# Ledger of designs, part 34: peptides against a protein of PDB entry 6NYY

Target 1, 212 residues: chain A of PDB entry 6NYY
Amino acid sequence: KHFEQAIERVIGGLEKKTQVLQPEEKKTVAYHEAGHAVAGWYLEHADPLLKVSIIPRGKGLGYAQYLPKEQYLYTKEQLLDRMCMTLGGRVSEEIFFGRITTGAQDDLRKVTQSAYAQIVQFGMNEKVGQISFDLPRQGDMVLEKPYSEATARLIDDEVRILINDAYKRTVALLTEKKADVEKVALLLLEKEVLDKNDMVELLGPRPFAEKS
Target 2, 212 residues: chain A of PDB entry 6NYY as posed
Amino acid sequence: KHFEQAIERVIGGLEKKTQVLQPEEKKTVAYHQAGHAVAGWYLEHADPLLKVSIIPRGKGLGYAQYLPKEQYLYTKEQLLDRMCMTLGGRVSEEIFFGRITTGAQDDLRKVTQSAYAQIVQFGMNEKVGQISFDLPRQGDMVLEKPYSEATARLIDDEVRILINDAYKRTVALLTEKKADVEKVALLLLEKEVLDKNDMVELLGPRPFAEKS

## One batch from the design tools (peptide; made by RFdiffusion4, then SolubleMPNN)

Design b1_p12_4_s3 (from b1_p12_4, 6 letters changed)
Fold by OpenDDE base, seed 5:
Structure b1_p12_4_s3 (fold): chain B 212 residues (1-212), chain A 12 residues (1-12)
Amino acid sequence: as target 1 above (212 residues)
Amino acid sequence: PPVLPDFSYSTY
């Protein structure tokens, strides 16, 4: 209990018991988090859901926590599934409400950073090729990019393609699993917090063998 | 290790 609370404090900050969301906003948060949860459930290379909450905290209105595998090497497929899982909230908002909110900002930041890293650090894009450049860190002098403006444009285009492909994959998945997203969202609105066991009870066992 | 975003959590 104390350890879980410590992690929750790091992820979400302190509980804001005084923060009252409008019912429609609370519904949006529930469906957003349900999108993450269901996407992670049905993507083989996504990390398993540990906990999902729609209790407002200092850092967010909701959060999902996953159990990452300790790994040093990531495949392109693994990174794609992680991107899809991360887009799950935004996609859920689109398919259920026909509108999107600002709430996905952190998710989009992570997806953007991952996409750029795949293309310019890991050489995972066929058009850009087997290149690896250091991304400018916050506070580093804006060193001249070690590539041409034409290459910069190509990188930007391929980043958009990669993110759009991940988005489309997530749309297809959550459209197929729309009823499951609804079930998770409704249960979140009731319980406010779900764990892995709640997901198993609701959706059945995760269809991927736990790699021991 | 590669500098990747932390996908271990999402915040809304």
Scores: peptide ipSAE 0.429, ipTM 0.884, DockQ to the pose 0.733
Fold by OpenDDE base, seed 2:
Structure b1_p12_4_s3 (fold): chain B 212 residues (1-212), chain A 12 residues (1-12)
Amino acid sequence: as target 1 above (212 residues)
Amino acid sequence: PPVLPDFSYSTY
């Protein structure tokens, strides 16, 4: 309990019990987090869900926490499924509400950074090729890009394609599992916090063996 | 390890 609380404080900050969301906002958070949870549940290479919460905290209105494996090597498939899981919240909002919110900002940032890394650092795109460049870090002098403007445009296009493909994959998944997203969202609205056991009770065992 | 975003959590 103390260890879990410490992690929650690091991830979400302190609980804001005095923060009362409008019912529609609370509903949006629940469906957003349900999207993450369900996407992670049904993606083979996604990290297992540990906890999902819609209790407002200092850093967010909700959060999903996963149990990452200590990995030094990531496959293209693993990175894609992580992107899809990360897009799960945004996709859920679109499916259920026909609108998107600003709440997915951190998710989109992570997806964007991952997509660029895959293409320009890990050589995981066939059109760009087996190349590896350093990404400009925040605060680094904008060093001249080691590639042409044509290559820059190609990178930007392929990043967009990769993200859009991940988005479409997530839409397909959560559309197929729409009833499960609804179940998780409704249970979140009731309990505010779900763990792995709640997910097993609600959806059945995760269909993928946790590769140790 | 690769320089990747931390996907171990999502915040909304």
Scores: peptide ipSAE 0.439, ipTM 0.885, DockQ to the pose 0.735
Fold by OpenDDE base, seed 3:
Structure b1_p12_4_s3 (fold): chain B 212 residues (1-212), chain A 12 residues (1-12)
Amino acid sequence: as target 1 above (212 residues)
Amino acid sequence: PPVLPDFSYSTY
C-alpha cells in the first residue's frame, strides 16, 4: 500500500479532493482512460495495465499505469502497439463524443516523439531508409539538418503516415471493442480506480499470455 | 538504449 501510494504520487501527484469536476468532464476522463485501458488490453505488444484512475490529482484528471517489461530492444510492431495504446484515449473521445479535448496533449507528444524516433533514429521506414540521425535535444541549436529539405519533407510525411496508421488501427480496435470501452468507463465512474483484477472480471483474461 | 518516451503511464 505505501509503495503503491508513492508511485501514484509520482505519476499523478497529490490528490485534489477539492477539485470538483463537472459530471461531463468526469465522464470524458472516464472514457478517455477506458480507451487507454482497453487498447492496452487487446494489443499484443502493449504493456499490461496495472492501474487506471479518474481521481483528480496535481498532474492530471486521470491516469493509466502499465507494467512495462525491462527491454532494451524494441521491435517496430511493439512500438506501433504502444503508439496505438497511447492514442486510445483520444480515439475513445472521438468514438463516444465526436469531439476531442486538450487532455490528450501528453499522449500526442509521446506518439510524435516515438514516430520521429522510428523514422529518423531507428531506420524503420522503407521510404526514408536505413538512416540514423540524432534528434535535436531541447536546447541544442538547430544545427543544419544533415539532410536536404526534400528529405525533411519526406520524413514529415512518413511521420504523419505512421501516426495516422496507428490512429486508424486504434479506431478499428476500439470500434470493435466499443462495448468493452463503455463497460470500463462506467465502472470507472462507479469505482474511480480500477486494477488488473477489475479488468479481468470485466473483460475476461487478457488474450495474450503473460510472458512469465 | 534508445531514448523513447515513457509509455509506462499516461496522464489526462
Scores: peptide ipSAE 0.437, ipTM 0.885, DockQ to the pose 0.726
Fold by OpenDDE base, seed 4:
Structure b1_p12_4_s3 (fold): chain B 212 residues (1-212), chain A 12 residues (1-12)
Amino acid sequence: as target 1 above (212 residues)
Amino acid sequence: PPVLPDFSYSTY
């Protein structure tokens, strides 16, 4: 419990009990977080959900927390499913509200960073090929790119394709599981916080064996 | 180690 609370404070910051969201905003957050939760539940290579909350905190209006495996090596499939899980909130907003919000900014940042890393660091794109370049770190002067402008355009195009493919995969999944997303969202609106046990009660056991 | 985003959490 103390360890979990410490992690929650690191992830979400301090609770903002005085921050009252409008009912429509709270609903948006609930469905967004439900999208993350359900996507992570039904993606084989996603990390299992530990906790999801729509209680506003210093760093966000809601959060989903997963139990990551200590991994040093990631497959392309694992990275894709993680991208899909991360897109789950945005996709849920689109499916249920027909609109998108600014709330997915951090998710999109992570997805973008992962996509670029896959293409330019890990050589996971066939068109770009088996290349590995250092990405400029935050604060590094944009040094001359070690590749041509044509290669830059190719990278940008393939990043967009990869993200769009992940997005489409997530749309397909959450459309199939739309009723489950709604169940989770409605329960979030009631309880404000859900754990893995709540998810099991709602959705049944996660269909993938926890690789020990 | 590869610098990957932290996917252990999502914030909204």
Scores: peptide ipSAE 0.427, ipTM 0.882, DockQ to the pose 0.772

Design b1_p12_4_s4 (from b1_p12_4, 6 letters changed)
Fold by OpenDDE base, seed 5:
Structure b1_p12_4_s4 (fold): chain B 212 residues (1-212), chain A 12 residues (1-12)
Amino acid sequence: as target 1 above (212 residues)
Amino acid sequence: EPVLPDFSYSTY
């Protein structure tokens, strides 16, 4: 209990019991978080959901927590599935409401960072090739990019392609699993907090063996 | 610092 509360405080901040969301906003948060949860459930290389909450906290209106694997090496497939899971909230909003909100800002930041890292640091893009450059850190002097403007344009194009491919994959998945997203969202609106056991009861066992 | 973002959590 104390350990879980400490983690929740680090991830979400302090509970904001005084923050009253309008019913429509609360519904949006529930479907957004359900999108993350269901995407992570049905993506083989995504980390399993540990907890999801729509109780407003200092850092957000909702959060999802996953059990990270202690790993030092990531494959392209793993990074793609993580991107898809991270896009799950935005995609759920599109599927269910036909609109998107500002709430996905942190998700899009993470997806963008991951896509650039894959292309310019890990050499994971065939068109850009086997290159590795340090991304400018916040506060470092804008060092001249060690590549041409043509290469910069190519990188930007391939980042967009990668993110769009992840987005389309997530749309396909959550469209197929639309009823499951609805079930999770409705249960979130009822319980406000779900764990892995709630997901198993609702959706059945995760279709991927836990790699011990 | 890890080059990759922390995917172990999301916030809305």
Scores: peptide ipSAE 0.421, ipTM 0.886, DockQ to the pose 0.744
Fold by OpenDDE base, seed 1:
Structure b1_p12_4_s4 (fold): chain B 212 residues (1-212), chain A 12 residues (1-12)
Amino acid sequence: as target 1 above (212 residues)
Amino acid sequence: EPVLPDFSYSTY
């Protein structure tokens, strides 16, 4: 309990129990978080859901927490599934509401960062090839790119392709699992907080063996 | 070190 609360405080900030969302906003948050939860549940290389909440906090209106394994090496497949899970909220909004909100900003930032890292740091793109260079960190002087403008354009194009592929994969998954997303969202609207056990009760055991 | 984003959580 105390450890979980400490993590929640770091991730979401302090609870804003006095912050009353409009019912439609709360519904949007619930379906967004349900998208993350369900995507993570049915993606083999995604981390299992620990907790999902739609209780407003200092840093956000909702959050999902996962239990990552101690892992130092990631495969391309693992990074793709993580991207899909991270897109799950945005995709859920599109599927259920036919509209997208600003709430996915942090998710899109993470997806974008991951996509660039895969292409320009890890050499995981066949067109760009086996290259690795440091991405400018916040505050680093804009070092001249060690590649041509043509290569820059290629990188940008391949980043878009990778993100779009992840997005399409997530759309396919959450469309297939649409009823499960709705079940999770409705339960979130009722309980405001769900854990792994709630997900098991609602959806059944996660179809992937927990690597102990 | 390559800086991957923290995928252990999402915030809305």
Scores: peptide ipSAE 0.434, ipTM 0.888, DockQ to the pose 0.808
Fold by OpenDDE base, seed 4:
Structure b1_p12_4_s4 (fold): chain B 212 residues (1-212), chain A 12 residues (1-12)
Amino acid sequence: as target 1 above (212 residues)
Amino acid sequence: EPVLPDFSYSTY
């Protein structure tokens, strides 16, 4: 409990008990977080859900938390499923509301960073090839890219393709599991916080063995 | 070190 609360405070910040969301905003958050939760539940290489909340905090209106794995090596498939899970909120908003919000900014930042890393650091793209360049850190002067403008364009194109593929995969998954997303969202609106046990009760056991 | 984002959480 104390450790979980400490992590929650680090991730979400302090609870903003004075922040009252409009019912429609709270609904949007619930479906967004439900999208993350369900995507993570049904993606083999995603981390298992630990907690999901729609209680506003200093750093967000909602959050989903997963069990961190001490993992040093990631496969392309693992990174894709993590991207899909991270897109789950945005995709849920699209599926249920036919609109997107600004709330997915952090998710999109993470997805973008992961996509660039896969292509330019890990050599995981066939068109770009087995290359590894240091990405400029936030705040570093954009030093001359160690590649041509044509290569830069290729990288940008392949990043978009990778993200779009992850997005489409997530759309397919959450469309298939649409009823489950709705169940989770409705339960979130009722309980405001769900854990792994709530998810098991609602959706059944996660279909993938926890690689302990 | 390759800087992967932390996927252990999402915030809205």
Scores: peptide ipSAE 0.422, ipTM 0.887, DockQ to the pose 0.791
Fold by OpenDDE base, seed 2:
Structure b1_p12_4_s4 (fold): chain B 212 residues (1-212), chain A 12 residues (1-12)
Amino acid sequence: as target 1 above (212 residues)
Amino acid sequence: EPVLPDFSYSTY
């Protein structure tokens, strides 16, 4: 309990019990978080869902928490599924509401950062090749890129392709699992917080063994 | 160390 609360505070911040969302906003949050939860559930290389909440906190209106494996090495497949899971909220909003909100900003930031890292740091793109450059950190002097403008354009194009592929994969998955997303969203609207056991009860066992 | 984002959580 104390450990979980500490993690929740780090992830979401302090509960804002006085923050009243409009019913439509609360619905949007529920479906967004359900998208993350379901995407993570059905992606092999995504981390298992630990907890999902639509209780407003200092850092967000909702959150999903996963139990990552302790690993230092990531494959392209793992990074792709992580991107898809991270896009799950945005994709859910598109599927259910036909509109997107500003709420996915942090997710899109993470997806963007991951995509650039894959291409520019890890050499995971065939067109760009086996290159590794330091990404400019926020606050670092914008060092001149050690590559040409043509290479920069190629990187930007391949980043878009990678993100679009992840997005399409997520759309396909959550469209297939649309009923499950709705079940999770509706249960979130009822309980406000779900754990792994709630997900197992609702969706059945996660189809991928938790690699301990 | 490669700077991967923390995918252990999502916030809305």
Scores: peptide ipSAE 0.431, ipTM 0.888, DockQ to the pose 0.800

Design b1_p12_5_s1 (from b1_p12_5, 5 letters changed)
Fold by OpenDDE base, seed 5:
Structure b1_p12_5_s1 (fold): chain B 212 residues (1-212), chain A 12 residues (1-12)
Amino acid sequence: as target 1 above (212 residues)
Amino acid sequence: IPISSSTIAPPP
């Protein structure tokens, strides 16, 4: 208990018990976090879910916590599944509400950064090719791009393709698992916090072996 | 300490 709370404070920040969301916003957060949780559950290369919460912490309205694998090398497939998991909240909102909110802003930022890194740092795009450039850091005056305007356009196009492919994959997954997302969301609205055992009770065991 | 990653829904 105390150790888990300490970890939660480090990762999520302080619990904002005074931040009362409107019931409709709380519902949106529940389905958003359920989307992340379920996407992570059914994506092979996603990190195992530890906890999901709709209790606001720090700058978040809700969160899902995962046990990351200690790894130094990431495959393209692993990065794609991470993107899909990160899009799970936005996709859940679209599927259940037919509308999207600003709640996915940080998720979209992470997905965008990952997509650019895959294409321009890791050489993971066939059309752009085996290139590796430093991404402009926030605040760095990018005076000169190390590539042509044609390459810049190609990068922009391939980033959009990659993100859209990840989005479509996530839509397909969460549409297939729509009932599971709803089960998780409804239980979140009841309990506010779910752990791995709650997820196993709702969804059955995660279909992928936990790499210990 | 297993460093857990978090996905967070931010406020606007």
Scores: peptide ipSAE 0.153, ipTM 0.788, DockQ to the pose 0.417
Fold by OpenDDE base, seed 2:
Structure b1_p12_5_s1 (fold): chain B 212 residues (1-212), chain A 12 residues (1-12)
Amino acid sequence: as target 1 above (212 residues)
Amino acid sequence: IPISSSTIAPPP
């Protein structure tokens, strides 16, 4: 309990118990977080869900918290499933509301950063090839790119393809699991916070063994 | 450190 609260404070900031969302916004957050939670539940290489909440913390209106594996090496498949999990909120909004919100801004930033890193740092794209360039850090004036404009265009195209593929994969998954997303969202609207046990009660055991 | 995905409020 105290340790979990400390982690939640570090990740999400202080609970904003006084921040009252409009009912429609609260509903949007519930389905958004349910999308993350369900995507993480049914993706093999996603991190195990610990907690999902629609109680605002810091700048977050809701959050899904996962227990990352202590690993230093990531496969392309692991990175893809992480991208899909990160897109789960946006995809859930699209599936349930037919509209998207600004709520996914940080998710899209993370997905964008991951996609660029996969292509230009990790050499994980066949068209771009086995190359590795340092990405400019935020605030570094990149005076010159270490590659041609043709390569820049190729990178941008392949980033878009990778993100779109992750998006489509997430749409397929959450469409298949639409009823599960609905169950989680509705229970979030009731309880505001769900743990792993609540998810097991709703969805059954996670289909992937927790690699300890 | 657990990773969180969060619905972010737009900057004011």
Scores: peptide ipSAE 0.197, ipTM 0.812, DockQ to the pose 0.537
Fold by OpenDDE base, seed 1:
Structure b1_p12_5_s1 (fold): chain B 212 residues (1-212), chain A 12 residues (1-12)
Amino acid sequence: as target 1 above (212 residues)
Amino acid sequence: IPISSSTIAPPP
C-alpha cells in the first residue's frame, strides 16, 4: 500500500480530489482508460494491469497502471503490443464516441518515440535496415543527421506505417472486445478505481500466464 | 517502475 501509493505519486502526481470533471469528460476518461486496460488484458506481450483509475492525478485525468516485467531486452513483438496498449485509449474514444480528444497526447508521444526508436535505434525495420543512431534529445544541438534526406523520408514513411499497423491492430482488438471495454468503463464510472481482481471478475482470468 | 498510460489535460 504505502509503496504503491508512493509509486503512484511519482508516476501520476498527487491525487487531485478537488478536480471535478464534467460528466461527459469523466465518461470520455473512463472509456479511454478502459481501452488501455482491455488492450493490455488481451495482448500477450503487454505488461499485466495493476490498476486503472479515473481519479485525476497531476496532469492526468485518469490512468492505467501496469506492472512491467523485469527485462532488459525487448522483442519487436513486445514493442508492438506495448504500442497497441498505448493506443488503446485513443482507439476506445474513436469506437465509442466517433470523436477523438487531446487526452491521448502523451500516449501518441510515447508511440511516436517508440516507433522512431524501433526503426533508427534498434534496426527493427527491414527497409531502413540495420541502422542505429541516437535520436536528438530535447536541448541537444541538432546534430547533422547521419543520413540523407531520402533516408529521412523513408524513416518517416516507415514510422507512419508502423504506427498505423499498431493502430489498426488495436482497432481490431477493441472492436472484438467492445463489450469488455464497455463493462470496464461502466464499472470505472461507478467505482472510479479498479484493480486486477475487478478485471478478473469482469473479464475472467487474463488469457496469458503471468510470469510471476 | 510501473508503466502508466494517462489521459492528459492540455496545458491552459
Scores: peptide ipSAE 0.192, ipTM 0.809, DockQ to the pose 0.530
Fold by OpenDDE base, seed 3:
Structure b1_p12_5_s1 (fold): chain B 212 residues (1-212), chain A 12 residues (1-12)
Amino acid sequence: as target 1 above (212 residues)
Amino acid sequence: IPISSSTIAPPP
């Protein structure tokens, strides 16, 4: 308990017990977090869920904590499943509410950065090819792009395709697992915090062996 | 704008 609370404080910041979310916003957060949790549960290459919470911390209204694998090499398939997990909140909002909120802005930023890196740093796109360019860092002079405007348009198109493919994959998954997302969301609204054991009780054992 | 979710890695 004390150690977990210390970790949560370091990672998430102080609990904002004074930030009373409206019931509808709290419901949106619960389904958003349930989307992340369920996507991570059923994606082979996603990191295992440790904890999910709808208690506001710092700037976050909710959070999901995962145990990352110690790996230095990432496959295209692993990066795709990570993108899908990251899109799980947005997709859950769409499936359950038929509307999207600003809550996914950081998720979309992460997905955009990952997609761009896959295409222009890791050479993982067949149309763009085996290229590797440095990502413009914040504060780097906008150096002339080392490629033509035609290549820039191709990159933009392929980034969009990759994100849309991840989005569609996530929609398919969370639609199939819609009842599981509902179970997790409802239990979050009751308990505010779920751990791995709560997820096992709700969904059964994670279908992928934890690579120890 | 507050974010609704954050994916958090466990502390090393």
Scores: peptide ipSAE 0.066, ipTM 0.724, DockQ to the pose 0.106

Design b1_p12_5_s2 (from b1_p12_5 with F1M P2K M8T)
Fold by OpenDDE base, seed 1:
Structure b1_p12_5_s2 (fold): chain B 212 residues (1-212), chain A 12 residues (1-12)
Amino acid sequence: as target 1 above (212 residues)
Amino acid sequence: MKIYSLKTAPPP
């Protein structure tokens, strides 16, 4: 118990018991987190879900917690499924509310960073080609880009295409699994916290065998 | 192995 709480504090921050969300905001958070959870459940290369919560912790209003596989190499397919899982919250909001919120800001940051890394660090885009350069870190003098403005425009276009493809894939998935997203969201609104066992009870066993 | 979280974030 104390060890799990310590891990939760390190990963999620302290429970902000003082942050009372309005019912409509809590509903938005529930469907957002359900989108993450369900997307990850039905994506082959997504990480296993450990816990999903709509209790505010640290700087998060809710969260879906995952246990990544121990790996040092990532495939393009794995990175795409991770992007889709990360977009699951935004997509769920769009599907269920017909509106988007600022809640996806951190997710969009992660997706943007991943997309740029795939194109300019990992050479995973056919149009840009097998190039690799370091993305400016926070505090680094933005040295001149080692490529032309035309290449910069191409990179920006291909990043947008990659993110849009991931978004469309996630929309298709969560539209197909819309009833499952709703089941998870409704149960979150009741229990506030779900574990992997709750997800198995709701959705059945994950279609992809968890490699131990 | 580092556990990570996807989250709903408040505006900055």
Scores: peptide ipSAE 0.427, ipTM 0.901, DockQ to the pose 0.636; fails the geometry check
Fold by OpenDDE base, seed 5:
Structure b1_p12_5_s2 (fold): chain B 212 residues (1-212), chain A 12 residues (1-12)
Amino acid sequence: as target 1 above (212 residues)
Amino acid sequence: MKIYSLKTAPPP
């Protein structure tokens, strides 16, 4: 308990007890976080879920916390599943509300960064090929790209394709698991915080063994 | 191991 609280404070910051969301926004957050949680639950290469919460902390209205494996190498499959898990919130909003919110902005940033890195740093795209360029850091003046405008267009297209593929995969998954997303969201609205054990009780054991 | 969070973010 004390250790978990300490981790929560370090990662999420202090609970902002003062941010009272309107009930409709709280519902949106619950379904958003349920989307993350359920997507990660049913993706083979997703990281284990530790906790999901709809209590605002720091700059988050809600969050799903994960414990990644200690690894130095990532496969395309792992990166894809991580992208899908990251898109789970946006997808859940679309499925349940027929609308999307600004709530996914951090998720989309992460997905965008991952997609570009896969294509231009890790050489993971067949069309772009076995290339590796340093991405400009935030604040670096991008003076000249080390590739042609045609390559730039190709990169942009392939990034879009990769993200869209991840999005479609996530839509398919959360549509299949729609009832599970609903269960998690409703329980979040009741308890505000769920741990891994709550998820096991609600959904059953995660179908993928946590590879230690 | 570094714990990370996916979150619903408020508008800037």
Scores: peptide ipSAE 0.422, ipTM 0.900, DockQ to the pose 0.625
Fold by OpenDDE base, seed 4:
Formats: sequence, C-alpha cells, structure tokens
Structure b1_p12_5_s2 (fold): chain B 212 residues (1-212), chain A 12 residues (1-12)
Amino acid sequence: as target 1 above (212 residues)
Amino acid sequence: MKIYSLKTAPPP
C-alpha cells in the first residue's frame, strides 16, 4: 500500500482533492477510464493494468496505470494494441455518450506520436517503405524535411489511416465488451479506484497470460 | 520497469 502510494505520487502527482468534478464530468471520466482499462484487458499485447482511478491527480481527471514489460524490441502488433488501449477512453465516450470531449487530448497526442514513429522511424508502413527519419524534437526548428512534399502528404495520409484503423479496432473491441466497460465504469463511480483484483472479480481473469 | 498512465486530461 505505501509503496503503491509512493509510486502514484511520483507518476500522478498529488491528489487534487479540492477539484470537484460535476457529476456529468465524473461520469465521463469513469467511462473514459473504463474504456482504457477494458481495452487493455482484452488486447493480447497490451500492458497489464495496475489500477484505474477517477480521483483527479495533478493534471489528470482520471487515469489507468499500467506496468509495461521490460522489452527493448516492439512488434507492429504490440504497438497497434498499445494504440488501441490508448484510444479506449475516446472510444468509450463515443459508444456511451454519442459525443467526444477534450479529455482524450493526451491520449491522441500519444497515439499521433506513435503512429508517426511507426511510419517514419520504424519503417512499419508498406506504402512509405522501409525508411527511417529523425522526427523533429520539441523545439527543433524543422527548416527542411529530408523528404519531398509528396512524401510528406503520403506520411500524413498513412498516419491517419493507421490511427483510424486502431480506432476502428478499438470500437469493435469495446462494442463487443460494452457491458464490461459499463460494469467497470459503474464500479469506478462507486469505489473511485479499482485495482487488478477488482478487475478480475468483475471481468474474470485476463485472457492473456502475463509473461512476467 | 516504468509505470505509465493513460488519463483523462483537462483542456490546457
């Protein structure tokens, strides 16, 4: 318990107990985080869930925490499942509310960065090909791209395709598991924090063996 | 191992 709290403080910052969300916003956060949790639960290459919370911490209104495996090499399939898990919050909002919020901004940033990296750094896109370019770091003045404007357009198009494919995959998954997302969301609204054991009790054991 | 979080974020 104390160790977990220490980790939470380091990762999530201090709990902002003073930030009272309106009930509708809290509901949105619960379903958003439930989307992350459930997507990660049922994706083979997703990281194991540690906890999910709708208690605001730092700049987060809610969060799902994961323990990644120590690995140096990532497959395209692993990266896709991570993208899907990251999109789980946005997708859950769409499925349950028929509207989207700004809550997914950080998730979309991560997904966008991952998609670009896959296409222009890892050579994982067939149309763009087996190329690797350094992405501009935050603050670097990108004066000249090492590729043509046509290639830039192709990259942009393929990024959108990749993200959309991940989104559609996530929609399919969370639609199939809609009842599970709702169960998690409702339990979050009750308990505010769930751990892996709560998820096992609610959903059953994760269908993928956690290779420790 | 580096724990990471996916979160609902307020607008900047």
Scores: peptide ipSAE 0.408, ipTM 0.897, DockQ to the pose 0.635
Fold by OpenDDE base, seed 2:
Structure b1_p12_5_s2 (fold): chain B 212 residues (1-212), chain A 12 residues (1-12)
Amino acid sequence: as target 1 above (212 residues)
Amino acid sequence: MKIYSLKTAPPP
């Protein structure tokens, strides 16, 4: 118990025991986190799930924690599946509630950053091509972009396309696995915290072997 | 390995 709590503090921050969500918000968080968890469970290149929680910690109302592999090289397929995992919460909200919340803002930030990096840093987009430019860091003087306005528009368009494709992929996946998302969400509402073993008991073994 | 979290976040 103490050791797990210590790890949770280091990884997730301090538990906000005083933060009481309204039942409907708690439900939203549960389905949001279930979306992340289930998306990651059924995506081949997704990172292994460690824990999913709807107990507020730090700046999060809930979270799904993943253990990434020790790797320095990422494929386009890996990055796509990670984007889908990241969109899982938003997609779950849309599927189950027919509405979206501000809860996905950090997820969308991550997805946006990943999409731009794929296109302008990693050269992973065929239309933009084999280019690599440094992205402006927060607080850096916005130097002139090393490309034309037409290229800027193309980049923006292709970023949207990439994100939309990831979104559609996630919608398809979580629609197929809708019952599993609901099972996870309901169990979260009961137990508040689930680990990998709970997920195995609930959904069966992850269909993809975890690369050690 | 750095553990990461996907989270529901309140508005800033």
Scores: peptide ipSAE 0.420, ipTM 0.898, DockQ to the pose 0.614

